Peptides against a protein of PDB entry 3T6J. Designs and how they scored, part 65

Target 1, 375 residues: chain A of PDB entry 3T6J
Amino acid sequence: PIVESYIGFIESYRDPFGSRGEFEGFVAVVNKAMSAKFERLVASAEQLLKELPWPPTFEKDKFLTPDFTSLDVLTFAGSGIPAGINIPNYDDLRQTEGFKNVSLGNVLAVAYATQREKLTFLEEDDKDLYILWKGPSFDVQVGLHELLGHGSGKLFVQDEKGAFNFDQETVINPETGEQIQSWYRSGETWDSKFSTIASSYEECRAESVGLYLCLHPQVLEIFGFEGADAEDVIYVNWLNMVRAGLLALEFYTPEAFNWRQAHMQARFVILRVLLEAGEGLVTITPTTGSDGRPDARVRLDRSKIRSVGKPALERFLRRLQVLKSTGDVAGGRALYEGYATVTDAPPECFLTLRDTVLLRKESRKLIVQPNTRLE
Target 2, 372 residues: chain A of PDB entry 3T6J as posed
Amino acid sequence: PIVESYIGFIESYRDPFGSRGEFEGFVAVVNKAMSAKFERLVASAEQLLKELPWPPTFEKDKFLTPDFTSLDVLTFAGSGIPAGINIPNYDDLRQTEGFKNVSLGNVLAVAYREKLTFLEEDDKDLYILWKGPSFDVQVGLHALLGHGSGKLFVQDEKGAFNFDQETVINPETGEQIQSWYRSGETWDSKFSTIASSYEECRAESVGLYLCLHPQVLEIFGFEGADAEDVIYVNWLNMVRAGLLALEFYTPEAFNWRQAHMQARFVILRVLLEAGEGLVTITPTTGSDGRPDARVRLDRSKIRSVGKPALERFLRRLQVLKSTGDVAGGRALYEGYATVTDAPPECFLTLRDTVLLRKESRKLIVQPNTRLE

## One batch from the design tools (peptide; aimed at target 1 G84)

Design b2_p22_7_s4 (made by RFdiffusion4, then SolubleMPNN; from b2_p22_7, 10 letters changed)
Fold by OpenDDE base, seed 2:
Structure b2_p22_7_s4 (fold): chain B 375 residues (1-375), chain A 22 residues (1-22)
Amino acid sequence: as target 1 above (375 residues)
Amino acid sequence: PPPRGSYEEPRPEGTLLEETVF
């Protein structure tokens, strides 16, 4: 077997300023079969990057072919085990040197072992479909999230010598129609500028890229989905995201007005974006469970994903990228924190829904380190 | 300092898959 490992100070999720890395490490075995799908995704990455909703001037100047592998984790040391990884985390290095992507395949497999009876907040008609396609759709999402999410976008930089990595005279901000008015100066990084929102904001961008690009037939084909299967994978991926946005409320602390998990905050933001799109795309309905206690149902109108959802997500994702590229912290914070705000305002009454989410919380799953055996 | 690069965000209490809405 091909063995991969990494170790060091890698992820900054536990740093409130998003800067200091937590010590992390793993040992894993390459899953060759699943890695082949990601290799195909890598082969299409340069073309797929062009499908992202920002001008080429906001994308990396030079495409650097990354590595992407699916890994079966043997051992993992850290505060939490990810489903996917994109490294290095430094945007400048990603732009100039490239990056590596990994999917922790057996971790994903465990996550997908959902029992129908325990599946919360979905319509009964969606449960079987969700169970069937959760795994495959998540493989798509993780692949896109890592490779084309974290792996996309350009930061506008002025170096120590005063030189810009973009043409100030010709590059236009697609949101304002004006020339670029802000950028990263020497010594400034994504994390240093965006600080407390940097991690969650970037995860939100990456998740949004996944949802946006999973609509592309080529992406689905790469993962082996065609026809009705492809449409079901799309539906379940989007459904999973909106459901995740509801479940995310577990990780909000009302008393502190803060989020305890960046990915979940990101998913809540996406839910808010899709709810704002209106037109019946997403509906969250408080209900009463069979036990007589509060429950809820999330409904996603499949027929409106492309007509309503995609345009809404496109606009939002473009704004995320433009604000990121230009180092517009004020604008970025206003946008992101606006969607990340949790209130009890109608019609959603998110704080009330949070109580429901907490009430319906599943018992924590334990991930047990696997063993290997010779055949 | 390494920013975000993993799909699952580590939590202070640990990020288990069941705590990740997937």
Scores: peptide ipSAE 0.028, ipTM 0.629, DockQ to the pose 0.167; fails the geometry check
OpenDDE base, seeds 1, 3, 4, 5: peptide ipSAE 0.019, 0.025, 0.022, 0.019; ipTM 0.548, 0.585, 0.618, 0.598; seeds 1, 3, 4, 5 fail the geometry check

Design b2_p22_8 (made by RFdiffusion4)
Pose (drawn by RFdiffusion4):
Structure b2_p22_8 (pose): chain A 372 residues (1-112, 116-375), chain P 22 residues (1-22)
Amino acid sequence: as target 2 above (372 residues)
Amino acid sequence: AFEFLEALLASLTSTAFFEPAY
């Protein structure tokens, strides 16, 4: 459609429980030139789902070209303006018929070297160069194969199922599925506090995982002297964001104030656990003399160590999502999401530095439409 | 119809914060 639109109580992020949605609405025009560079990603999107760490029976039944667009925003009402979105928010529809992927083009043009804190003098160079371009990749993957992948196991009214039980097996356990989403049950209704952050974490993680694929970069025009940097800047940005996320964590209440930032911190911790000197947090000192930190990501070890930690992680996340296992989901997540002062990082002590170097986001003014 | 809808939505919000992809 020339004009794309949507509205309602949709994103559930701000409900302390995680079910009730916050009202919003948007009207934006579809840009053509930048969209083809996405519709490409949609065309080849079918194969990639099978590259995910879980078997095809643990994935949605068919596939689709639901849609991927680039929208110049006219009016976005509500609290915030996201870079990209995958909707509607009803999962059942996501599997049965489809969903949509939205990359807002003109919001980007808004959001783009001393404020590159927690990096090194190198790094921020590659950051300034490849951040913008890589942003499209991460967003595309986050939206398309982030939430586009995965399958829910639901018990329909009668004792039957939405799938064949005897043929489905959990790779982690080896048994046959003992858990699932029953009638009326949904992602938010079960995982609640964690559902948003958990799902987002899965999407970002698939983001990096498939951002390691040559084909996607060929879609975005990255290869050779190119294919490196953009991947690196992407991962590096993920780990840095994992560091900045401490600002949005409330230690007193042992509570996270956001899904994305918490998820990013979780991915950071998983990478840190992979160890092998792949990632480091150094309690350095800024030129101003105050405290500081430098995030160190060894790029040569990306495929040899980091990737395994990812596909094992995604495998577990997805496995627990399909069967709807909250116990394992939390125990696996809230454990990774835990914030403490234990070394060799001391995140409780780092958080202060994160707050000192903290940033306050900018404001986006919006135009109106007068009726003549 | 879109012009009316846009005028209505513009009256609800003049500014907003940037948020990451959902």

Design b2_p22_8_s1 (made by RFdiffusion4, then SolubleMPNN; from b2_p22_8, 12 letters changed)
Fold by OpenDDE base, seed 3:
Structure b2_p22_8_s1 (fold): chain B 375 residues (1-375), chain A 22 residues (1-22)
Amino acid sequence: as target 1 above (375 residues)
Amino acid sequence: EIEKLRAELASLTKEAVLLPPL
C-alpha cells in the first residue's frame, strides 16, 4: 500500500485570531479507486476554475496542478479529524509553489453511518435519499471544496519593491465597477488582515464553491453520476448544506456572541444566504416531535436549486472572492458578520431554533483508531 | 485484502466527528 503522512503546526482553526497553528499529524493509506476520481477532477480543474463567478483577473494567473489523493486514515493526532485537507495553508505559497489536496475517505464514511431513526431535521420523504447519497455527495463536495475552493482565487499584492501582481489600470472590481482600490501590502496575509473571521470566511468560500460547481455536469460525470443519480447527488449535497447550517447553531454561544467552529459558522452563513434568496427555496419549520418536545424540519425545493439557489450563491460567492482578493477587511467583515449574526428575529427565530437543535443534539461520537495489519 | 482493510477501517471510523474539509 502507498502510505502518506504529515506532521507539524498546520491548522489555525483553534486560534481565535487564525494565526497560531495546532500541532497535528496523521498516517494514512491511499485509496486508489477514489483517488482516480480526484485525479480526473484535477485534470479538469483548470477548465472548471473558469466556471467560478469572478473575472479571470481575480483568479490565479497560472494554475499549479496539485496532487489530490483519497486517504484512509490509520492514525490521526489532533483536536479533530477533517474530511479533507488542502495544504499548505498559506495563500502566498498556494499561489506560488502549489498545494496538495487529500480527502480522508474513511472519515467521511463515519459521518454517513447515521441511523434513519436518528436523522434529525429532515422530511421523512428525504431521509432515504439522504442516507443513500450522503456519502457520494460529500465526496463531490470535499473534492470541490479542497481543489477548487481553497485552490482558487487570487490575492492582489504589492510586493516589497512596490510592484503589483495585477494591472492597476485595467483590472476592474466587478462589484463597484471601479479600479482596484485596496490590496495586500508586503507582510500582510489573509490571516493577518481578516483575523477573527479569516478561517470561517475561507471555509464559507470553499463550501460555496462546492455547492456552486456541483451543479456542473462535468463534475458529476467525473464522480460517475449521470441522469437521475446526478440530480439526486446535487439535491442531497445542497440539502446536507442547509441542514448543516441549522445544526451549526450548536456551535454558537449567544452569551459571547461567538462561534466555536469555523466550518459550522460557514455553513450557517450559507444557510442564511439561501434563506435570503426566498421564493420557497429553503424552509425551516418548527414542529413538535413524537415525544411532544420541539423539533424542526428543513425543506429544500429541488426545482429551485438552479433557478433561485445558484444565482443567490453566485452573487454571494463573487462578493466573498472580490473582498478577499482586494483585502477589503471592512467590507468583508460587514458582509460575513452580517450573515453570521444569530438573533431571534422572525421568521426564522434562530435563537429559538438553537434551543431545538440543542434539544435534539446527538451524543458526541468517539473516533476509535484501529491498528491495521496487512497479511 | 487491502480493500477489505479499507472497509474495516471505514467501519471503525463511523463514529468520527466530521470536521468539514479544512
Scores: peptide ipSAE 0.035, ipTM 0.435, DockQ to the pose 0.271; fails the geometry check
OpenDDE base, seeds 1, 2, 4, 5: peptide ipSAE 0.027, 0.029, 0.035, 0.029; ipTM 0.432, 0.471, 0.444, 0.450; seeds 1, 2, 4, 5 fail the geometry check

Design b2_p22_8_s2 (made by RFdiffusion4, then SolubleMPNN; from b2_p22_8, 12 letters changed)
Fold by OpenDDE base, seed 3:
Structure b2_p22_8_s2 (fold): chain B 375 residues (1-375), chain A 22 residues (1-22)
Amino acid sequence: as target 1 above (375 residues)
Amino acid sequence: SIAKLQAELASLTSSSVILPAL
């Protein structure tokens, strides 16, 4: 077997300022069969990067072919086990030296072990489809999130010698129509500059890339889906995201006005974006459960994903990237915190929905890590 | 409880990692 491992101060999610890494380590075995799908995705990455909704001037100048493997985790030491990883976490190194992507396949498998009767917040008609395609759709999402999410976008930088990595005279900000007016200076990083919103903002960008690019036929083909299956995978991927946005409310602390989980905050933001798009794309309806207590249903109109959802996500995702590239912290914070705000305002009444989410909360899953042997 | 802590911790490791909606 091919064994992979890493160890060190890697992830900064536990740092409120996104700067200090938690000591983490894992040992895993390569899943060759699943890795082959991700290798095909890597082979198409350069082309797919061009499909992202920002000008080429806001994308990496040179495509650096990354490694991408599916791993079955044997042991993981850290606060939590991810489903996918993109390292290193330094944007400058990602842009100049490259990066490695991994999907932790057996971690994903744990997430898929949901019994139909325990599946919350979905319409009954969606439950069987969701159960069937949750796994495959999540494989697609993870691949896109890591490779083309975290692996995409350019930071505009002025180096210590005063040189720019972009042409100040010709590069235009697509949101303002003006020349680039802000950038990262020497010593400034994504995390240092965007601080408290950096982690969640980046996760939101990566998740949005996943949703946006999963609509591309080539992506579904790479993962082996065609025809009706491909459409179902797309639908379930988007459905999973909007559901996750509702579930995310568990990780909001109203009394502190803060989020306790960056990915969940990101998913809530995406839900807000898609709700804002309107036109019946996403509907959250408070209901009464069979136990007589509050419940809710999330409905996604499949027919409106491309016509309503995609354009809304495109505009939002472009804005995220432009603000990131230009180091516009004020604009980025205003945008992101605006969508991340949780109030009880109608029609959604998110604070009330949070109570429902907490009421319907399942017992936390314990991940038991296996051993392995050669036979 | 260990379970609560693990769930909270799992929610914190979100830098470049897709955390499954567990």
Scores: peptide ipSAE 0.078, ipTM 0.574, DockQ to the pose 0.079; fails the geometry check
OpenDDE base, seeds 1, 2, 4, 5: peptide ipSAE 0.058, 0.033, 0.071, 0.037; ipTM 0.457, 0.673, 0.650, 0.678; seeds 1, 2, 4, 5 fail the geometry check

Design b2_p22_8_s3 (made by RFdiffusion4, then SolubleMPNN; from b2_p22_8, 14 letters changed)
Fold by OpenDDE base, seed 4:
Structure b2_p22_8_s3 (fold): chain B 375 residues (1-375), chain A 22 residues (1-22)
Amino acid sequence: as target 1 above (375 residues)
Amino acid sequence: DIAELQAKLASLTKESVILPPL
């Protein structure tokens, strides 16, 4: 087997300043079959990038083809086990050596081993389908998220010599119809400009890319899904996202008006976008559980994913990218914080729903180190 | 160098880890 590992001070999510890495490490075995799917995805990346809802002028001039590997983790030491990783985290190394995408496949498989009776917030008719396809759909999502989410989009830059990486005369902002009016200047960074929303904003963009591109038949084909299976994978992927948006409320602290997890905040934002689309695409219905206590159900109309959901997500995703590319912090913050705001306003009454989410909170899963052997 | 700056800024916009939904 092909063994991969890394160890060191890698991720800085636990640092309030996002600077200091937490010591972590893993040992994993390459899942060749799944890796092959990701390799095919990488091979199609350049074409798939063209499917994203922004002009080529807002896309990277040259796609840097990364490695993409699916790993079955044997051991993981850290505060949290990710589903996907993009490494290295050091800018100098990314620039000179490139980057690698990793999907922790067996982690996903275990994480989604949910008992039907404990599966919250879904309609009964969706539970079996959800259980069946949650894993595979999230494989698709992770692949798209890492490769074409984080791997997409261009930042407009003016260097210290005054040169631009875009043609100021010809590049048009698709949202305004005007020439580009803002960009990143020398010394400015994503974090320096977008600051407190930067992480979650980027995760939201990446997640949105996943949802958007998973609708493409080529993507599903790469992962081995066709016909009804492909449609089910799409449905479950979208359903998982809207459910995640509801679950995200666990990570909101009303008293501080703060989110405690960037990815979950991103998923809530996406839920809000899809709710705003209306037309019965997404509905959240408060209910009463068998225990007589509050519950809720999320419904996604699969027949409206392409007709209602896709256009809504397209517009939103384009706006995210355009604002990111142009370094428009004011516009970006207004957009993102608008969708990230949690109130008790009807019809959703999210603060009330949060109480329900907390009430129905599932116990944390314990991930146990597996064994492996050659047969 | 525009390319270098672009690469640097691009790298800074990435999160290295995705967490699965609950």
Scores: peptide ipSAE 0.041, ipTM 0.589, DockQ to the pose 0.056
OpenDDE base, seeds 1, 2, 3, 5: peptide ipSAE 0.058, 0.042, 0.046, 0.051; ipTM 0.508, 0.627, 0.435, 0.460; seeds 1, 2, 3, 5 fail the geometry check

Design b2_p22_8_s4 (made by RFdiffusion4, then SolubleMPNN; from b2_p22_8, 13 letters changed)
Fold by OpenDDE base, seed 1:
Structure b2_p22_8_s4 (fold): chain B 375 residues (1-375), chain A 22 residues (1-22)
Amino acid sequence: as target 1 above (375 residues)
Amino acid sequence: NIAELQAELASLTKEATLLPPL
């Protein structure tokens, strides 16, 4: 078997300033079959980047072809096991080229091991479909998230000598119609500028890229889905995201007005964007469970994903990218924190829904180290 | 000059992870 590993101070999600890494490490075995799908995705990456909803001037001048591998984890040491990884950490980077993407395939499998009767917040008619396609849809999402999410977009930079990596006269901000008015200066980084929102904002962008690009037929084809199966994968991917946005409320602390998990905050933001789109695309309905206690149902109208959802996500995702590219922290913070705000305002009453989410919370799953054997 | 800027931009790439949904 092909073995991969990493170890060190890597993830900074636990640092409020996004700077200090948590010590973690893994040992994993390459899943060849799934890795082959990601290789095909990599081969199509340059073309797929053109499908993203920003001008080419806001995309990288040159795409650096990454490695992308699906891994079955044997051992993981850390506070949490991710589903996917995009490296390197900028703090360790000194003029290095390229990046590496990893999908932790068997971690996803564990996350999918939910009994139908315990599956919360879905309509009964969606549960079987969700169970069937959750895994495959998430493989698609992880691939897109890591490769074309984190791997996309250009930062406008002025170097120490005053030179720009973009043409100030010709590049137009698609949101304002004006020339570029802000950029990153020498020594400024994504994390240093966007600080407390940087991690969650970037995760939100990457998740949004996944949702947006999973609608593209070429993506589904790469992963081996056609016809009705492809449509079901799309539907379940979007359904999973809106459900995740509701589940995210667990990780909000009302008393401190803060989020305890960057990815979950990102998913909540996406839920808010899709709710704002209206037109019956997403509906969250408080209900009463069979136990007589509060419950809720999330409904996604499949027929409105392309007509309502895609345009809403397109606009939002473009705005995320433009603000990121231009280093517009004020605009970025206003946008992101606006969607990340949790109140009890109607019609959603998110703080009330949070109580329901907490009430319906499943016991924390323990992931234990597997044994391997020859059969 | 463009190459230097690209190298600088590459150094801005942040390591990130995707966590599975609950």
Scores: peptide ipSAE 0.025, ipTM 0.607, DockQ to the pose 0.060
OpenDDE base, seeds 2, 3, 4, 5: peptide ipSAE 0.022, 0.024, 0.024, 0.023; ipTM 0.674, 0.581, 0.588, 0.672; seeds 3, 5 fail the geometry check

## One batch from the design tools (peptide; aimed at target 1 Y13 P82 H150 H263)

Design b2_p23_1 (made by RFdiffusion4)
Pose (drawn by RFdiffusion4):
Structure b2_p23_1 (pose): chain A 372 residues (1-112, 116-375), chain P 23 residues (1-23)
Amino acid sequence: as target 2 above (372 residues)
Amino acid sequence: APTAPTTAVESFVDFNNYFVFGS
């Protein structure tokens, strides 16, 4: 459509329980030139789903070209203006017929060196160079194969299923599936507090995982003296964001105030666990004399260590999502999402520095439409 | 006809971080 639109109570992020949605609406025009660069990603999108750490039976049944667009926003009502979105928010539809992927083009043109805190004098160079371009990649993957992948196991009214039970097996356990989503049950209705952050984490992780693929970069025009940087800046940005996320964590209430930032911190912790000097947090001192930190990500160890930690992570997340296992899902997540002062990081002590170097986001003014 | 901007909304996209929605 020339004009793209949508509205309703949709994104569930701000419900303390995680079910009730917050009302919004948007009207934006579809840009053509930048869209083809996405429709390409849609064309070859079919294969990639099978590159995911879980078998094809643990994935959605068919596939689709649901849609991927680049929208110049006219009116976005509500609290915020996301960079990209995958909707409608009803999972059943995501598997049965389809969904849509939206990359808002003109919001980006808005959001783009001393404020590059927690980086090094190198780094921030590659950051300034490859942040914008890599943004499109991470978004494309986050939206398309982030939530585009995965399958829900649901018990239909009768004792039957939406799948064949005897032929499905859990790679972690080896047994046959003993858990699932029953009638009326949904992602939010079960995982609740964690559902948003957990699902986002899975999407971002698949983002990095497939951001390691040559083909996607060929789609975005990155290879050779190119294919490096963008991937690096992407991962580095992910780990740095994992650091900044401390600001949005409330230690007194032992509660996280956001899904994305929490998820990013979780991915950071998983990478830190992978160890092997791949990632480091150093309690440095800023030129101003105050406290500070430097995030160190060894790029040569990306494929040898980090990737395994990823696909094992995604495998687990997805496995527990399909069977709808809350116990395992939480125990696996809230454990990773835990914030403490234990070394050699002391995140409780780091959080202060994160708050000192903290940033307050900008405001996006919006145009109107007068009737003549 | 398009007119000047009158409202302001918090940006979920910044150079240093951003949000991509989905469920």

Design b2_p23_1_s1 (made by RFdiffusion4, then SolubleMPNN; from b2_p23_1, 9 letters changed)
Fold by OpenDDE base, seed 3:
Structure b2_p23_1_s1 (fold): chain B 375 residues (1-375), chain A 23 residues (1-23)
Amino acid sequence: as target 1 above (375 residues)
Amino acid sequence: ALTAPTREVESDVSFTDYTVAGS
């Protein structure tokens, strides 16, 4: 078997300032069969990067072909087991040296075992479809999130010698129509500048890339989906995201006005973006459960994903990237914290919905990791 | 890194009995 492992101070999600890494390690075995889809995605990555909603000047100057493998995790030491990983977590190194992507396939496989009776916040008509396509759709999302999410975009940098990695005279900010007015100076990093929002902001960008690019026929083809199946995978991927945005409220602490999980905050932000798009794309309806207690339903209008959802996400995703590239912390914070704000304002009444989410919360289960043997 | 979008997905991870072919 092909064995992969890593160890060290890798993820900074537990640092409120996004800087200090948590000590983490894993041992895993390569799943060759599942890796084939990701290899095809890598082969198309350079072309797919051009589909992202920012100018080439805001993308990496040279595409560095990464590795992407599906891994079956044997042991994982850390505060949580991810579904996918992109390393290193330093944007400058990703940009200049390259990166590696992994999908933790057996983590995903277990995660997909959802009992229909316990599936909260979905319409009954969506539950069977959701159960059927949750796994496959999330494989697509993981691949896009890691490879084309975390693996995309350029930071504008002035080095210690005063040289720029972009042409100041010709590069135009697509949001302002002006020349680039801010950048990262020597010693400044994504995490050092964006601090408290850095991790969640980057996860939001990566998740948004996944939703945006999963609409591309070539992506679905790479993963083996065609026709009605491809459309169902798209629908379930978007449905899963808006549902996750509601579930995310569990990880908000109203008393401290803070989020406790970067990915969940990111998913809530995406939900807010898609709600803002309006036109009946996303609807959250408070209901009464069979037990007579508060419940809720999330509805996504499939017919409006491309016409309403995609344009809204495009604009948002472009803004995220432009603000990231230019090191515009003030603009980035204003944008991101605006969407990450949780109030009880109508019509959504998110604080009230949070009570419903907490009421319907399932108990946390233990993760038991496998043994393996050679045959 | 990416975590599963639902807590149910992340919390229900129980693995046993993986077989690995030699190579």
Scores: peptide ipSAE 0.089, ipTM 0.597, DockQ to the pose 0.066
OpenDDE base, seeds 1, 2, 4, 5: peptide ipSAE 0.052, 0.057, 0.110, 0.087; ipTM 0.619, 0.602, 0.608, 0.596; seeds 1, 2, 4 fail the geometry check

Design b2_p23_1_s2 (made by RFdiffusion4, then SolubleMPNN; from b2_p23_1, 10 letters changed)
Fold by OpenDDE base, seed 2:
Structure b2_p23_1_s2 (fold): chain B 375 residues (1-375), chain A 23 residues (1-23)
Amino acid sequence: as target 1 above (375 residues)
Amino acid sequence: VLTEPTTEVESDVSFTDYTVAGS
């Protein structure tokens, strides 16, 4: 077997300022079969990057072919086991030196084990489809999230000598129609500037890239889905995201007006974006469960994903990237915190929904690896 | 990094047994 490992201060999710890494490590074996799908995605990455909703001037100057492997984890040391990883976590290094992507395949396999009777907040008609396609759709999402999410976009920089990595005279901000008004100065980084929202904001961008690009037929083809299967994978991927946005409320602390998990905050933001799109794309309906206690149902109108959802996500994702590229912390914070705000305002009444989410919360799976065999 | 949606309550245990082919 091909053995891979990594170790060090890598992920900064536990740092309130998003800068200091937690010590983490794993030992894993390469899953060659699953890695082949990600290799195909890598082969298409340069072309797929062009499908992202920002001009080339906001994308990396040159494509650096990354590695992407699916890993079966033998041992993991850290505060939480991710489904996917993109490293390094330095945007400048990603742009100039390249990056590596991994999917923790066996972790995903465990996470995909869902009991139908315990599946919350979905319509009955969606449950079987969700169970069937959650795993495959999440493989797609992980691939896109890591490779084309974290692996995309350019930071505008003025170096210590005063030189810009972009043409100040010709590059136009697609949101304002004006020349670029802000950038990263020497010594400024994504994390240093965006600080408390940096991690969640970036995760939101990466998740949005996944949702946006999973609509592309080439992406689904790479993963082996065509026709009705491809449409079902798309539907379930989007459905999973909007459901996750509701589940995310567990990780909001109303008393402190803060979020305790970056990815969950990101998913809530995406839910808010898609709700704002309106037109019946997403509906959250409070209900009464079979136990007579509060429940809720999330409905996603499949027929409106492309017509309503995609344009809404496109606009939002472009704004995320433009604000990131230009180092516009004020604009970025205003945008992101606006969508991350949790109130009890109608019609959603998110604080009330949070109570329902807490009432219906499931136990987190503890991953145990008692047996590993080498043949 | 991407993670599955999780909860704060950790009570369910999932066991994963792996057989890895040689090399």
Scores: peptide ipSAE 0.058, ipTM 0.594, DockQ to the pose 0.060
OpenDDE base, seeds 1, 3, 4, 5: peptide ipSAE 0.053, 0.081, 0.076, 0.042; ipTM 0.627, 0.623, 0.592, 0.619; seeds 1, 3, 4, 5 fail the geometry check

